# Ledger of designs, part 3: peptides against a protein of PDB entry 9IZ0

Target 1, 345 residues: chain A of PDB entry 9IZ0
Amino acid sequence: ITCLGSNGHTYKQLVKGGNDDLRQDAVMEQVFEQVNGFLRSYRKTSQRNLSMRTYKVIPLALKTGVIEWVQDTIPLGEYLDSAHKVYHPKEWSLSTCRKLIAEKQMEDLETRLKVYDLVCRHYRPVFRHFFLESYADPVQWFTTQTNYARSTAVASVLGHVLGLGDRHGQNILIDKTSGEVIHIDLGIAFEQGKKLPVPECVPFRLTRDVVDGMGITGVEGVFRRCMEFTLETLRREEDSLLSVLEVLRYDPLFSWLISPLRRMKKQKMQLENFNQPESGNITTDASRDPKIQRNNVSGESEAERAILKVRQKLSSTLSVEASVGELIRIAQDPSYLALMFCGWS

## One batch from the design tools (peptide; aimed at target 1 H168 V198 F341)

Design b1_p8_5 (made by RFdiffusion4)
Pose (drawn by RFdiffusion4):
Structure b1_p8_5 (pose): chain A 304 residues (1-257, 299-345), chain P 8 residues (1-8)
Amino acid sequence: ITCLGSNGHTYKQLVKGGNDDLRQDAVMEQVFEQVNGFLRSYRKTSQRNLSMRTYKVIPLALKTGVIEWVQDTIPLGEYLDSAHKVYHPKEWSLSTCRKLIAEKQMEDLETRLKVYDLVCRHYRPVFRHFFLESYADPVQWFTTQTNYARSTAVASVLGHVLGLGDRHGQNILIDKTSGEVIHIDLGIAFEQGKKLPVPECVPFRLTRDVVDGMGITGVEGVFRRCMEFTLETLRREEDSLLSVLEVLRYDPLFSWLGESEAERAILKVRQKLSSTLSVEASVGELIRIAQDPSYLALMFCGWS
Amino acid sequence: SVPSTETS
């Protein structure tokens, strides 16, 4: 529902009748805003202008809340389905991949990796072409590319830290003229998903297409640097963060999918921010564990 | 039927 504005600008409101965890999304957005404040009160984490982008959430009811449909965007999942067909029509469709992996579900490890390798060899990455031929001449394109890289890196590091759940393309919105990414529908949090009926391996969203969209350079450069600066900044302001997560713990609103998984979840948050391992080594291991095909094969259908 | 990891 799109309304005008007194200043003359239209605002789009996405109202949902489904039982999306909009309250959890709201509290998570509050945490994200406070993180943006942390990144604001520092030298390195603000020269890059890095921020985990937040979209305003106004949940009137958990089942029937209303959120801000962000200014003109095309969701990642709804995108690169048309781009896949237009750019690579000869290659296989999502139908062949999907249920072919469906045949993979009951198979062993080697079979799962083999079929995944085959399908991934068939479906070359295509998201790299969104930033080309869409925004503008090269300066704006590069600004948008670095904005996407920074925003996705910060969002991914924060999601790994807070154990964010679903990370399909249907839950990612790319801005357009700016390029900052907006994660949507973050109902599953505090390590909720891996432990699904169907298990996962990847800690944060990182497909082949996503790394292809970061530019010619994969996730080694601006992405890694932004991730590691985010990790160090989050560690430096760790006490305030755990304070925020504690106040989340003691209220019965945040979903942690007497004693609760929330305690163990924040302990894992501390471990993830623990200074025992160098931050650079932590970022390196995170990139490896999110990029390796062996982990990617077991994730789920698609996710090429 | 194997469930999906996708949220609804």

Design b1_p8_5_s1 (made by RFdiffusion4, then SolubleMPNN; from b1_p8_5, 6 letters changed)
Fold by OpenDDE base, seed 3:
Structure b1_p8_5_s1 (fold): chain B 345 residues (1-345), chain A 8 residues (1-8)
Amino acid sequence: as target 1 above (345 residues)
Amino acid sequence: PIPSPLLK
């Protein structure tokens, strides 16, 4: 739909109807707006204009809402698939890489590491070309690459602290004007990504292409420093952040757990990304509904566990530098990345 | 028109 604002500007909006609960997305966007307040109040983050890019979500009913149409964006995964074909036309296709990782998904870590390394040698990073193609002016190129590294750093810290899941290349938009990242589909939070059929075992997305977009310094430049300043701000504002999350504990509309339906939908999407049609009728006998023991853990006990995990991630037991160093290490560790779903690479 | 990634 297209709406005329009271300011005379025309806004394109997406009406989403169906089985997706936009209430979780709207809540996470409200948490990001509060965090953006903290980032503006703190000198080290304010001087760098550090923010999580947000979009407006208005839930209208249980399964219907209006979402802001983010103009001038491209999904990271869409750009990368196109760019790999242009810059590395002799390398393996994304479908070949996904198939090879998929075929070994049930194998041991050693076998999965060998396949992940093999795929990495035949599918090289290209995301640096986004900035080289889009910005002919050296000042604009440097500014947009810096904005990318800054926004990725904020999103990485927030993604870790709030336990954001499902951070595949279609759920990360790149703003073509600013170079900033925009995270979408926020319906997997508070470490519920670990309950996916293929568990998410990294704190945030820091794949080879995400690093290649940071330029020659990779993670050791703007990115690391902006992660440190963001984490320092969140540790300072811990009580304020926890107070915002405590309000959600009493919201009967907020789900601290991934719904069985959403888990099954993500399972099907993961399996459909496996099944490029070689003509094998894999009758997915969907009849083995694993008896999800509804451990009647009260929604309150799940909220308390989620808030406790946020507090633990904000702990000052390690320095900001040591904590960020460990997060960056884990997010890039092949032993974790090789365990991810085939579409994570 | 790039279909909004929020539609898929």
Scores: peptide ipSAE 0.011, ipTM 0.476, DockQ to the pose 0.058
OpenDDE base, seeds 1, 2, 4, 5: peptide ipSAE 0.000, 0.011, 0.005, 0.000; ipTM 0.440, 0.463, 0.454, 0.447; seed 4 fails the geometry check

Design b1_p8_5_s2 (made by RFdiffusion4, then SolubleMPNN; from b1_p8_5, 5 letters changed)
Fold by OpenDDE base, seed 5:
Structure b1_p8_5_s2 (fold): chain B 345 residues (1-345), chain A 8 residues (1-8)
Amino acid sequence: as target 1 above (345 residues)
Amino acid sequence: PIPSPLSS
C-alpha cells in the first residue's frame, strides 16, 4: 500500500497477512533500537555511526501487520545471482552449485568438503562489483564500502549474541544509497537455527561474497575493528540488554521456540531440493498438525536458557579481540560452511 | 518472498 503521511510525503508500506508471526520481527526490532541507544552512548561506536539498521513493524492482529517497505534496497542474493551471470558467465549456475551440495547433504564431512571446494572453484565471489558499479565517485565508493563493512560488523555481533538464524541472501538487503545492510525476517532467534533440519552451525553469515564486498582488506580492515567496538559496547551494557530480554520472558505473546509451521516449511524446502518437480498440486490441508509430543518444557525454561546463552556470549573470559577473532574464524571455516544448507552458499 | 521494509 502507499500511505500519505501528515508531512505530505508518500510512504510505501507492506500489509503482511498469513502464516508469519510479525511479533517476532517487531520485538527484535525493539531490541535493535535499544542496542542502537547503547551504540550511540559510547564514543568508540558513536564516532563511527555504528547501528543496526531497523525498520518499522506494527503488528495489527495475530499473523497480520504492517511492515514499512525499504526503498532503494536490493536483496543480497538477487544482486549476487544477477552479477555472477554478468561477470562469470563461464562458471556454474547457482542452481547447479546448490544441487551438488544438496546431493551430498547426507554424506560425511570429507565428501561434503570436497564438493564445497569444487563449488567454490566454479562459483567465485562478485559482490565487490556492487560498489564499483553503483558509485562512480571515489569518495562515495569508499564511504559506501565503509558503511557496508560497519553495518555488517554490527549485524554480525548482534546476530551472534541474539542467535539470529536464517541469514540467507534473500533475508539481507543492501541499501543502494548508503551501502548498509538491513536484516529482515527475524523469526529465527536465540539459536533456534540449530533446530532446523540442516542445523545452522556458523555464528553469522560471512560467506566469500560477504567478504568480497569489504574490499581489499577483507575482514581485517573496518569489519574486525567495528565488530570489536560493538562487542565491547554490548559487554558494557550486558545488564541493560539482559533487562530488555527479561521483559520478553514474561511476554505471553513472544515465542522463544521456532514455530512448528516454520520448521515444516524449511523441511519441505529442503526435501523439494532432492525431488524433481513433480507438478502435483499438493493442497497441504494445514489442519493435520501432527501431535508432536509437547514435552512440557515450560516456555519459561526455554526463555531462561536463551537469556543464559546471551550472557555466556557476553562473557569477558576472552578478550574482545580474541572473541571476535574466533567468531570470524568459525564463520569462514570450510568445515562449518560445508555443513550448511545448500541455499546458504 | 518477504518484501523489504523502509527507513528513509
Scores: peptide ipSAE 0.007, ipTM 0.494, DockQ to the pose 0.050
OpenDDE base, seeds 1, 2, 3, 4: peptide ipSAE 0.006, 0.007, 0.007, 0.007; ipTM 0.480, 0.523, 0.527, 0.524

Design b1_p8_5_s3 (made by RFdiffusion4, then SolubleMPNN; from b1_p8_5, 6 letters changed)
Fold by OpenDDE base, seed 3:
Structure b1_p8_5_s3 (fold): chain B 345 residues (1-345), chain A 8 residues (1-8)
Amino acid sequence: as target 1 above (345 residues)
Amino acid sequence: PIPSPLLP
C-alpha cells in the first residue's frame, strides 16, 4: 500500500499476512530504538553517529501487520550472487558450493572443514565491489564504506547481545545511499537460532564477504573500534537495557521461544535449498512429527533465562577489547562456519 | 524497480 503522510509525503508500506507473527519484529525494533537512545547519549558512540538502522513495524492482528518499505535497499545475498557472476565468472556457482557443503552436512568436522576450505578457494569474496561500483567519488566511497563498517559493528554487538538468529544474506539489506546495513525478519532472537535444524553457532554474521566490504583493514579498522564503543555503551546502560527487556517478560504477546511452525518452515526452507531436483521421489514422509514433549516450561522462566543470558553477555569479567576480540574470532572461525547451513557461506 | 519485499 501507499499512504499519504500528514507531511504531504507518500510512504510505501508492505502489508504482511499469513503465518508470520510481526509482534516479535515490532518488539525488537522498539528495543533497537531504545539502544539507539543509549548510543546517542554516550560521547564515543554519538561522535560516530552509531545506530542500529530500524524500520517501522505495526502489528495489526495475531498474524497481520504493516511494515515500512525500505527504499533504495538491496538484500546482501542478492547483490553477492549477482556480483560473483560478474567479478568471478570462472569460479563455482553458489548452487555448486551449497550442494558440496550440503552433501557433507552429516559428516565429521574434519570432512566439513575440508569441503568449506575447498568452497572458499572456488568462491572468493566480492562485496568490496559494492562500494567501488556504486560510488565514483572517493569521499562518497570512503564515507559509505565507513558507514557500512559502523552499522555492521552495531548490528554485530546487538545481534550477539540479543541473540539474533537467521542472519542469512536475504535478511540483511544494504542501503545503497548510506552503505548502512538493515536487519530484517527479527523473529529469531534470544539464541533461538541454536534451536534451528542446523544450529547457529556464531554470535553474528561475519562471513568473508561481510569482511570484504570493510575494505583493506577488514575487521581491524572501523569495525573492531565501533564494536568496542557499542559494547562499552551497552555495558554502561545494562540496567536500562534489562529494564526494557523485563517489560517484555509480562507481554503475553511476546514469544521467548521459536514457534514449532516457524521451526518447521525454516526446516523446509533449509531442505529445499539442499534439493536441486535430481529426479528422485524422496517422499520425505513429514508425518514423523517427533512429539517434542512440550516441557511446560512457563513463558516466564524462558524470559528469565533469556534476560540472564543478556546480562551474562554484558558482564565486565573481560575487557571490552578482549570480549570484542573473542566475538570476532568466533564469528570468523572455520570450525564454526563449516557447521553452519550451506546458505550461510 | 524490483520491490525489495521485507520478507518473501
Scores: peptide ipSAE 0.008, ipTM 0.520, DockQ to the pose 0.051
OpenDDE base, seeds 1, 2, 4, 5: peptide ipSAE 0.007, 0.005, 0.027, 0.007; ipTM 0.531, 0.467, 0.592, 0.520; seed 4 fails the geometry check

Design b1_p8_5_s4 (made by RFdiffusion4, then SolubleMPNN; from b1_p8_5, 5 letters changed)
Fold by OpenDDE base, seed 3:
Structure b1_p8_5_s4 (fold): chain B 345 residues (1-345), chain A 8 residues (1-8)
Amino acid sequence: as target 1 above (345 residues)
Amino acid sequence: PIPSPLTK
């Protein structure tokens, strides 16, 4: 739909209906707006215009909402699939890479590392070309690449602290005007990504293509420094952030756990994305519903555990530099990336 | 048409 604002501007909006609960996304966007307040108040973050890019989500009913249409964006995964075909036409297709990783999914770590390395040698990073092809002016190129590194740093710290999951290339948009990242589909938070069929074992997405977009300095330039300033701000505002999360503890509409239905939907999507070789009717006999013992852990006890994990991630036991250094190390570790869906892109 | 961020 298109709405006319009271300011005379027209706003395109998506009406989403069906099985997806937009209340989780709306709550996470409200948390991001509060964090953006903290980033604007702190000199080290405000002087760099550090923010999490947000989009408006208005839940209308249990399974219906209105979402802002983010103009001038492209999904990271859509750009990468197109760019790999252009810049590396002799390398392997994304489908070939996915097939080889999937064929070894049940193997040991050593075998999975070997196939990950093999895939990486035949699927080289291309995301630097987004900035080179989109911005002919050197000042625009440098500005947008800097905005990308800054935006990715904020999103990486927040993604870790809030335990954002399902951070695949279709859930990360790139703004073609600013170079900033926009994270979408926020319904997997507070480390519930570890409960996916392919468990998320990295703190945030820092794959080879995500790093290639940062330019020649990679993670050691703007990105690392902006992660440090963001984490320093969040540690300073810990009590304020935790107070915002405590309000959600008493929200009966907020789910601290991934729903079994959402887990099964994401399972099918992950399996379908792995199984795009030829027309073999793998009737996945979905009839083996493992009786997930509903441990009747009260929603309050899950909220308390989630808030305690946020507090632990904001701990000042390590310096900001040491904490950021370890996060960057883990997020790029082949021993974790080889276990992930699309950990090579 | 750019697929809306949340339709896939």
Scores: peptide ipSAE 0.013, ipTM 0.512, DockQ to the pose 0.059
OpenDDE base, seeds 1, 2, 4, 5: peptide ipSAE 0.006, 0.006, 0.009, 0.007; ipTM 0.494, 0.506, 0.520, 0.491

Design b1_p8_6 (made by RFdiffusion4)
Pose (drawn by RFdiffusion4):
Structure b1_p8_6 (pose): chain A 304 residues (1-257, 299-345), chain P 8 residues (1-8)
Amino acid sequence: ITCLGSNGHTYKQLVKGGNDDLRQDAVMEQVFEQVNGFLRSYRKTSQRNLSMRTYKVIPLALKTGVIEWVQDTIPLGEYLDSAHKVYHPKEWSLSTCRKLIAEKQMEDLETRLKVYDLVCRHYRPVFRHFFLESYADPVQWFTTQTNYARSTAVASVLGHVLGLGDRHGQNILIDKTSGEVIHIDLGIAFEQGKKLPVPECVPFRLTRDVVDGMGITGVEGVFRRCMEFTLETLRREEDSLLSVLEVLRYDPLFSWLGESEAERAILKVRQKLSSTLSVEASVGELIRIAQDPSYLALMFCGWS
Amino acid sequence: AAIEEAVH
């Protein structure tokens, strides 16, 4: 539902009747805003202008809340389905990949990796073409690319820290003229998903297409540097963060999917921010664990 | 929902 504005600008409101965890999304957005404040009160984490982008959430009811449909965007999942066909029509479709993996579900590890390798060899990455031929001449394109890389890196590090759940393309919105990413529908949090009926391996969203969209350079450069600056900044302001997560723990609103998984979740948050390992080594291990095909094969259907 | 779709 799109309404005009007194200043003359239209605002789009996405109202949902489904039982999306909009309260959990709201409190997560509050945490994200406070993180943006942390990144704001520091030299390195603000020269890059890095921020985990937040979309305003106004949940009138958990089942029937209303959120701000962000200014003109194309969701990642709804995108690169058309781009896959247009750019690579000869290669296989998502139908061959999907249920072919469906055949993979009951198979062993080697079979799962083999079929995944085959399908991934068939379906070359295509998201790399969105930033080309869409935004503008090169300066704006590069600014958009670095904005996407920064925003996705910060969002991914924060999601790994807070154990964010679903990370399909249907839950990622790319801005357009700016390039900052907006994660949507973050209902599953505090390590909720991996432990699904169907298990996962990847801690944060990192497919082949996503790393192809970061530019010619994969996730080694601006992405890693942004991630590691985010990790160090989050560690430096760790006390305030755990304070925020504690106040989330003591209220019965945040979903942690007497004693609760929330305690163990924040302990794992502390471990993830623990200074025992160098931050650079932590970012390196995170990139490796999110990029390796062995982990990616077991994730789910698609996720090429 | 997307997870369910991925599962199926």

Design b1_p8_6_s1 (made by RFdiffusion4, then SolubleMPNN; from b1_p8_6, 5 letters changed)
Fold by OpenDDE base, seed 4:
Structure b1_p8_6_s1 (fold): chain B 345 residues (1-345), chain A 8 residues (1-8)
Amino acid sequence: as target 1 above (345 residues)
Amino acid sequence: SSLEEAAE
């Protein structure tokens, strides 16, 4: 939809209808706005203008809402697929890589690591070209690449702490003007991504292309330091952050659990992204609704468990530097990336 | 180094 603003400007808006609960996105955006308050209040993060990029989500009904169309953006995965065809036209297609990973999904870790390494050798990183193509001025290039590393660092810490799932390349937008990342489709939080058919095992997305976008320093310098400052801020504001999450515990509109419907939808989308359209009517007999024993684990018990996990992630048992170092290590570990749907790019 | 320090 295109709306005319009171300022006379036209704004594109995405109307999302269907089974997606935009209330979770709206709640997570409110959490990000609060965190952005903390980042502005702390000198080390404020000096660097560290923020989680937010977008407006207006839930209109239980299953419908309006999302702000983030102008001048591209999905990371869309850019990477396009750029990979340009810069590496002799390498494997994204579909070939996905197929090979999928075919080995049920195999042992050693076999999955071998296939992941094979895919990595035939699908090289290209995301550095985004900055080189988009910015002819060296100052703009450096500024936008720095903004990318900064915003990715904030999003990585927040993504880990809040347990954001479904962080695939279509749910990460790149702002073409600033180089900043914008995380969308926030309806998988508090480690519910581990309940997906392909469990998310990494704390945040730090794939080879995500690192390649940071330029020659990779994860070192701006990204690592900005993660450290962000985590230091969140540890300082732990009680404030936990208080924000406790308000959500009592929000009857917030679901601490992935809905069975959303889980099934994501399962179908994962399967469809692995299968080329061979016309085989896989009548997935939807009749085996696994009786997920509705253990009436009260929504309160799941909220309490989620908040406890957030508190554990904010623990000062390790230094900020040690904690960030371990997060970066795990997020780049082939043993975890080989288990992902798309861990190679 | 100096550009990284200026971005700090």
Scores: peptide ipSAE 0.019, ipTM 0.462, DockQ to the pose 0.017
OpenDDE base, seeds 1, 2, 3, 5: peptide ipSAE 0.000, 0.018, 0.000, 0.000; ipTM 0.429, 0.448, 0.404, 0.403

Design b1_p8_6_s2 (made by RFdiffusion4, then SolubleMPNN; from b1_p8_6, 6 letters changed)
Fold by OpenDDE base, seed 3:
Structure b1_p8_6_s2 (fold): chain B 345 residues (1-345), chain A 8 residues (1-8)
Amino acid sequence: as target 1 above (345 residues)
Amino acid sequence: SSVKEAAE
């Protein structure tokens, strides 16, 4: 739909219906708006214009809502698939890489690391080309690459602290004007990504292409420093952030657990992304429906565990620099990336 | 579905 605003501007809006619960997305966007308030309050973050890019989500009912259409954006995964075909036309396709990783999904870590390394050698990073092709002016190129590294740093810290999952390349938009990242489909939070069929083992997405977009300094430039300033700000505002999350404990519309339906939908999408129909009858013996033990764990007990995990991630036991250093290390560790869906991109 | 896939 297109709405006319009170300011005389037209806004394109997405009406989402069916089976997607937008209440999770709306709540996470409200948390991001509060965090953006904290980032504006501190000199180290405000002088760099550090923010989580947000979009408006209006839940209308249990399964319907309106989402802001973010103009001038491209999904990271859409850009990367196109750019790999242009810049590396002799390398493997994304489908070939996915197939090889899927064929070894049940193998040991050593075998999965060998296949991950093999895929990485035949699917090289290209995301630096986004900035080189989009911005002919050197000042615009440097500014947009800096904005990308800054926004990725904020999203990485906040994504880790809130346990934001399902961070595949279609759920990360790139703003073609600013170079900033916009995270969408926020309904997997508070470490529920670890309950996916392919568990998320990294704190945030810091794959080779995500790093290639940061330019020659990679993670050691603007990115690391902006992660440090963001984490320092969140540690200072721990009580304020926890108070915002405690309000969600009493929200009857918020679910601290991934729904069985959402889990099954993500399972199907992961399987469909691995199963391009080359003619091999892989009888997926779908018969092992893991008995969803309805552990009647009260929603209150899950909220309390989630808030405790946020508090633990904001702990000052390690320095900001040591904590950020460990997060960057884990997010780039091949032993975790080789276990993930598309950990090479 | 991404926000884009729901608009197509």
Scores: peptide ipSAE 0.007, ipTM 0.512, DockQ to the pose 0.094
OpenDDE base, seeds 1, 2, 4, 5: peptide ipSAE 0.006, 0.006, 0.007, 0.005; ipTM 0.505, 0.503, 0.485, 0.429; seed 4 fails the geometry check

Design b1_p8_6_s3 (made by RFdiffusion4, then SolubleMPNN; from b1_p8_6, 6 letters changed)
Fold by OpenDDE base, seed 3:
Structure b1_p8_6_s3 (fold): chain B 345 residues (1-345), chain A 8 residues (1-8)
Amino acid sequence: as target 1 above (345 residues)
Amino acid sequence: DSLREAAE
């Protein structure tokens, strides 16, 4: 839909209906707005304009809502597939890489690592070219690449702390004007990504292409330092952040658990992305929502467990530098990336 | 479906 604002500007909006619960997305966006308040209040983060990019989500009903259409963006995965065909036309296709990883999904870690390494040798990073193509002016190029590294750092820390899942290339938008990342489809949080059919084993997405977009310094430049300042801010504002999450504990509309239906939908999409698209119109007759009597007692216990995990991730037991160093190490570790749905790109 | 795929 297209709405005319009271300011005379026209806003494109997405009306999402069906089985997707936008209440989780709306709540996570509210948490990001609060975190952006903390980042603006702290000198080290405010001087760098560190923020999580947000979008407006208005849930209208249990399964219907309006979402802001983020203009001038492209999904990371869409850019990477297109750019890889241009820059590496003799390398393997994304479908070939997916197939080889899928064929070994049930094998041991050693076999999966060998196939991951093989895929990595035949599918090289290309995301550096986004900045080179989009920004002919050297100052704009440097500014947008810096904005990318900054926004990715904020999203990585916040994604780890809140346990954001389903961080595939289609759920990460790149702003073509600023170079900033926008995370979408926030309905998998508080480590529920570990309950997906292909578990998310990394704290955030830091694949070879995500690093390639940071330029020559990779993770050791702007990215690491901005992660450190973001984590330092979140540790300082721990009580404020936990207080925001405690309000959600008593929200009957918030789900601390991935729904069985959402899990099954993500399972089908993962399987379909491994199989060639035969154009089978799977009319998902979504009509039989079993009335899952959510035992309220189970919801409070899962909320408490989620808040305890957030507190543990904000622990000062390790320095900010040591904590960020370990997060970066784990997020880039082939032993975790080889287990992912698309850990090579 | 990414929130964008649902928009096409």
Scores: peptide ipSAE 0.009, ipTM 0.588, DockQ to the pose 0.101
OpenDDE base, seeds 1, 2, 4, 5: peptide ipSAE 0.008, 0.008, 0.008, 0.008; ipTM 0.572, 0.569, 0.554, 0.566

Design b1_p8_6_s4 (made by RFdiffusion4, then SolubleMPNN; from b1_p8_6, 6 letters changed)
Fold by OpenDDE base, seed 5:
Structure b1_p8_6_s4 (fold): chain B 345 residues (1-345), chain A 8 residues (1-8)
Amino acid sequence: as target 1 above (345 residues)
Amino acid sequence: DALLEGAL
């Protein structure tokens, strides 16, 4: 919809209705605004304008709400699919790469690594071209690439700490004006991505294309340093961050668990990638929620476990530099990436 | 749902 504001400006808004609970997104956006407060309070983060990009989410009912339309953005996955066709027209299509990974999804790690390496040789990174195409001025090019590396670093640390899942290329927007990343669809948090049919084994998305956008220094430039400053800030504000999460523990409307419906949707999408499209209109009448025996693990016990995991990730047992170094290593490790869902490639 | 992945 388009709304006229009291200021005379027109605002695009998305009205979402159906099966998704917008309260999860609204709460995560509130947590990001609090974290942005912490990032503004410390010199090291404030001097670099470190922030998580946010958007407004207004839940109107259990399954209905209004979302701010993020203007001047493009999904990372949409740009990459288009750019690969232009810059590498002799390489494999994304569909070919996904098919080869999917065909080996039930095989051993060694076989999956061989296929992942084969795909990597026939599908090279292109995300550097986003900055070269969009910004003809060298100062604007450098500024936007720097903003990309900064915003990706903040999102990577915060996404790891809060255990954000489902970080595929369609759930990551790129601002075409600033080069900053915007994370959308926040309904998989607190490590519930590990409970997906194909578990998310990486702390955040750091694929070859995500690194390619950082320029010649890759992860060893602005990205690593901004991850370190972000993690240092979150460790200093541990009690403040945990206090915000404790308020959610007592919210009877907040779900610490991935919904059965969202698990089933992800399972179906994973299975449909194995089956050729037979055109069958299956109107699944969503009125039969199978009474999955709620083992009465109190919602309180899952909230407590989630908060404990956040505290453990903020632990000072390792230095900030050592912790960031290990996170970057794991996020790029082929042994984890080859285990991921083919849609992450 | 699939239409939302391309509109945000």
Scores: peptide ipSAE 0.010, ipTM 0.490, DockQ to the pose 0.092
OpenDDE base, seeds 1, 2, 3, 4: peptide ipSAE 0.018, 0.006, 0.021, 0.007; ipTM 0.604, 0.459, 0.610, 0.504; seeds 1, 3 fail the geometry check

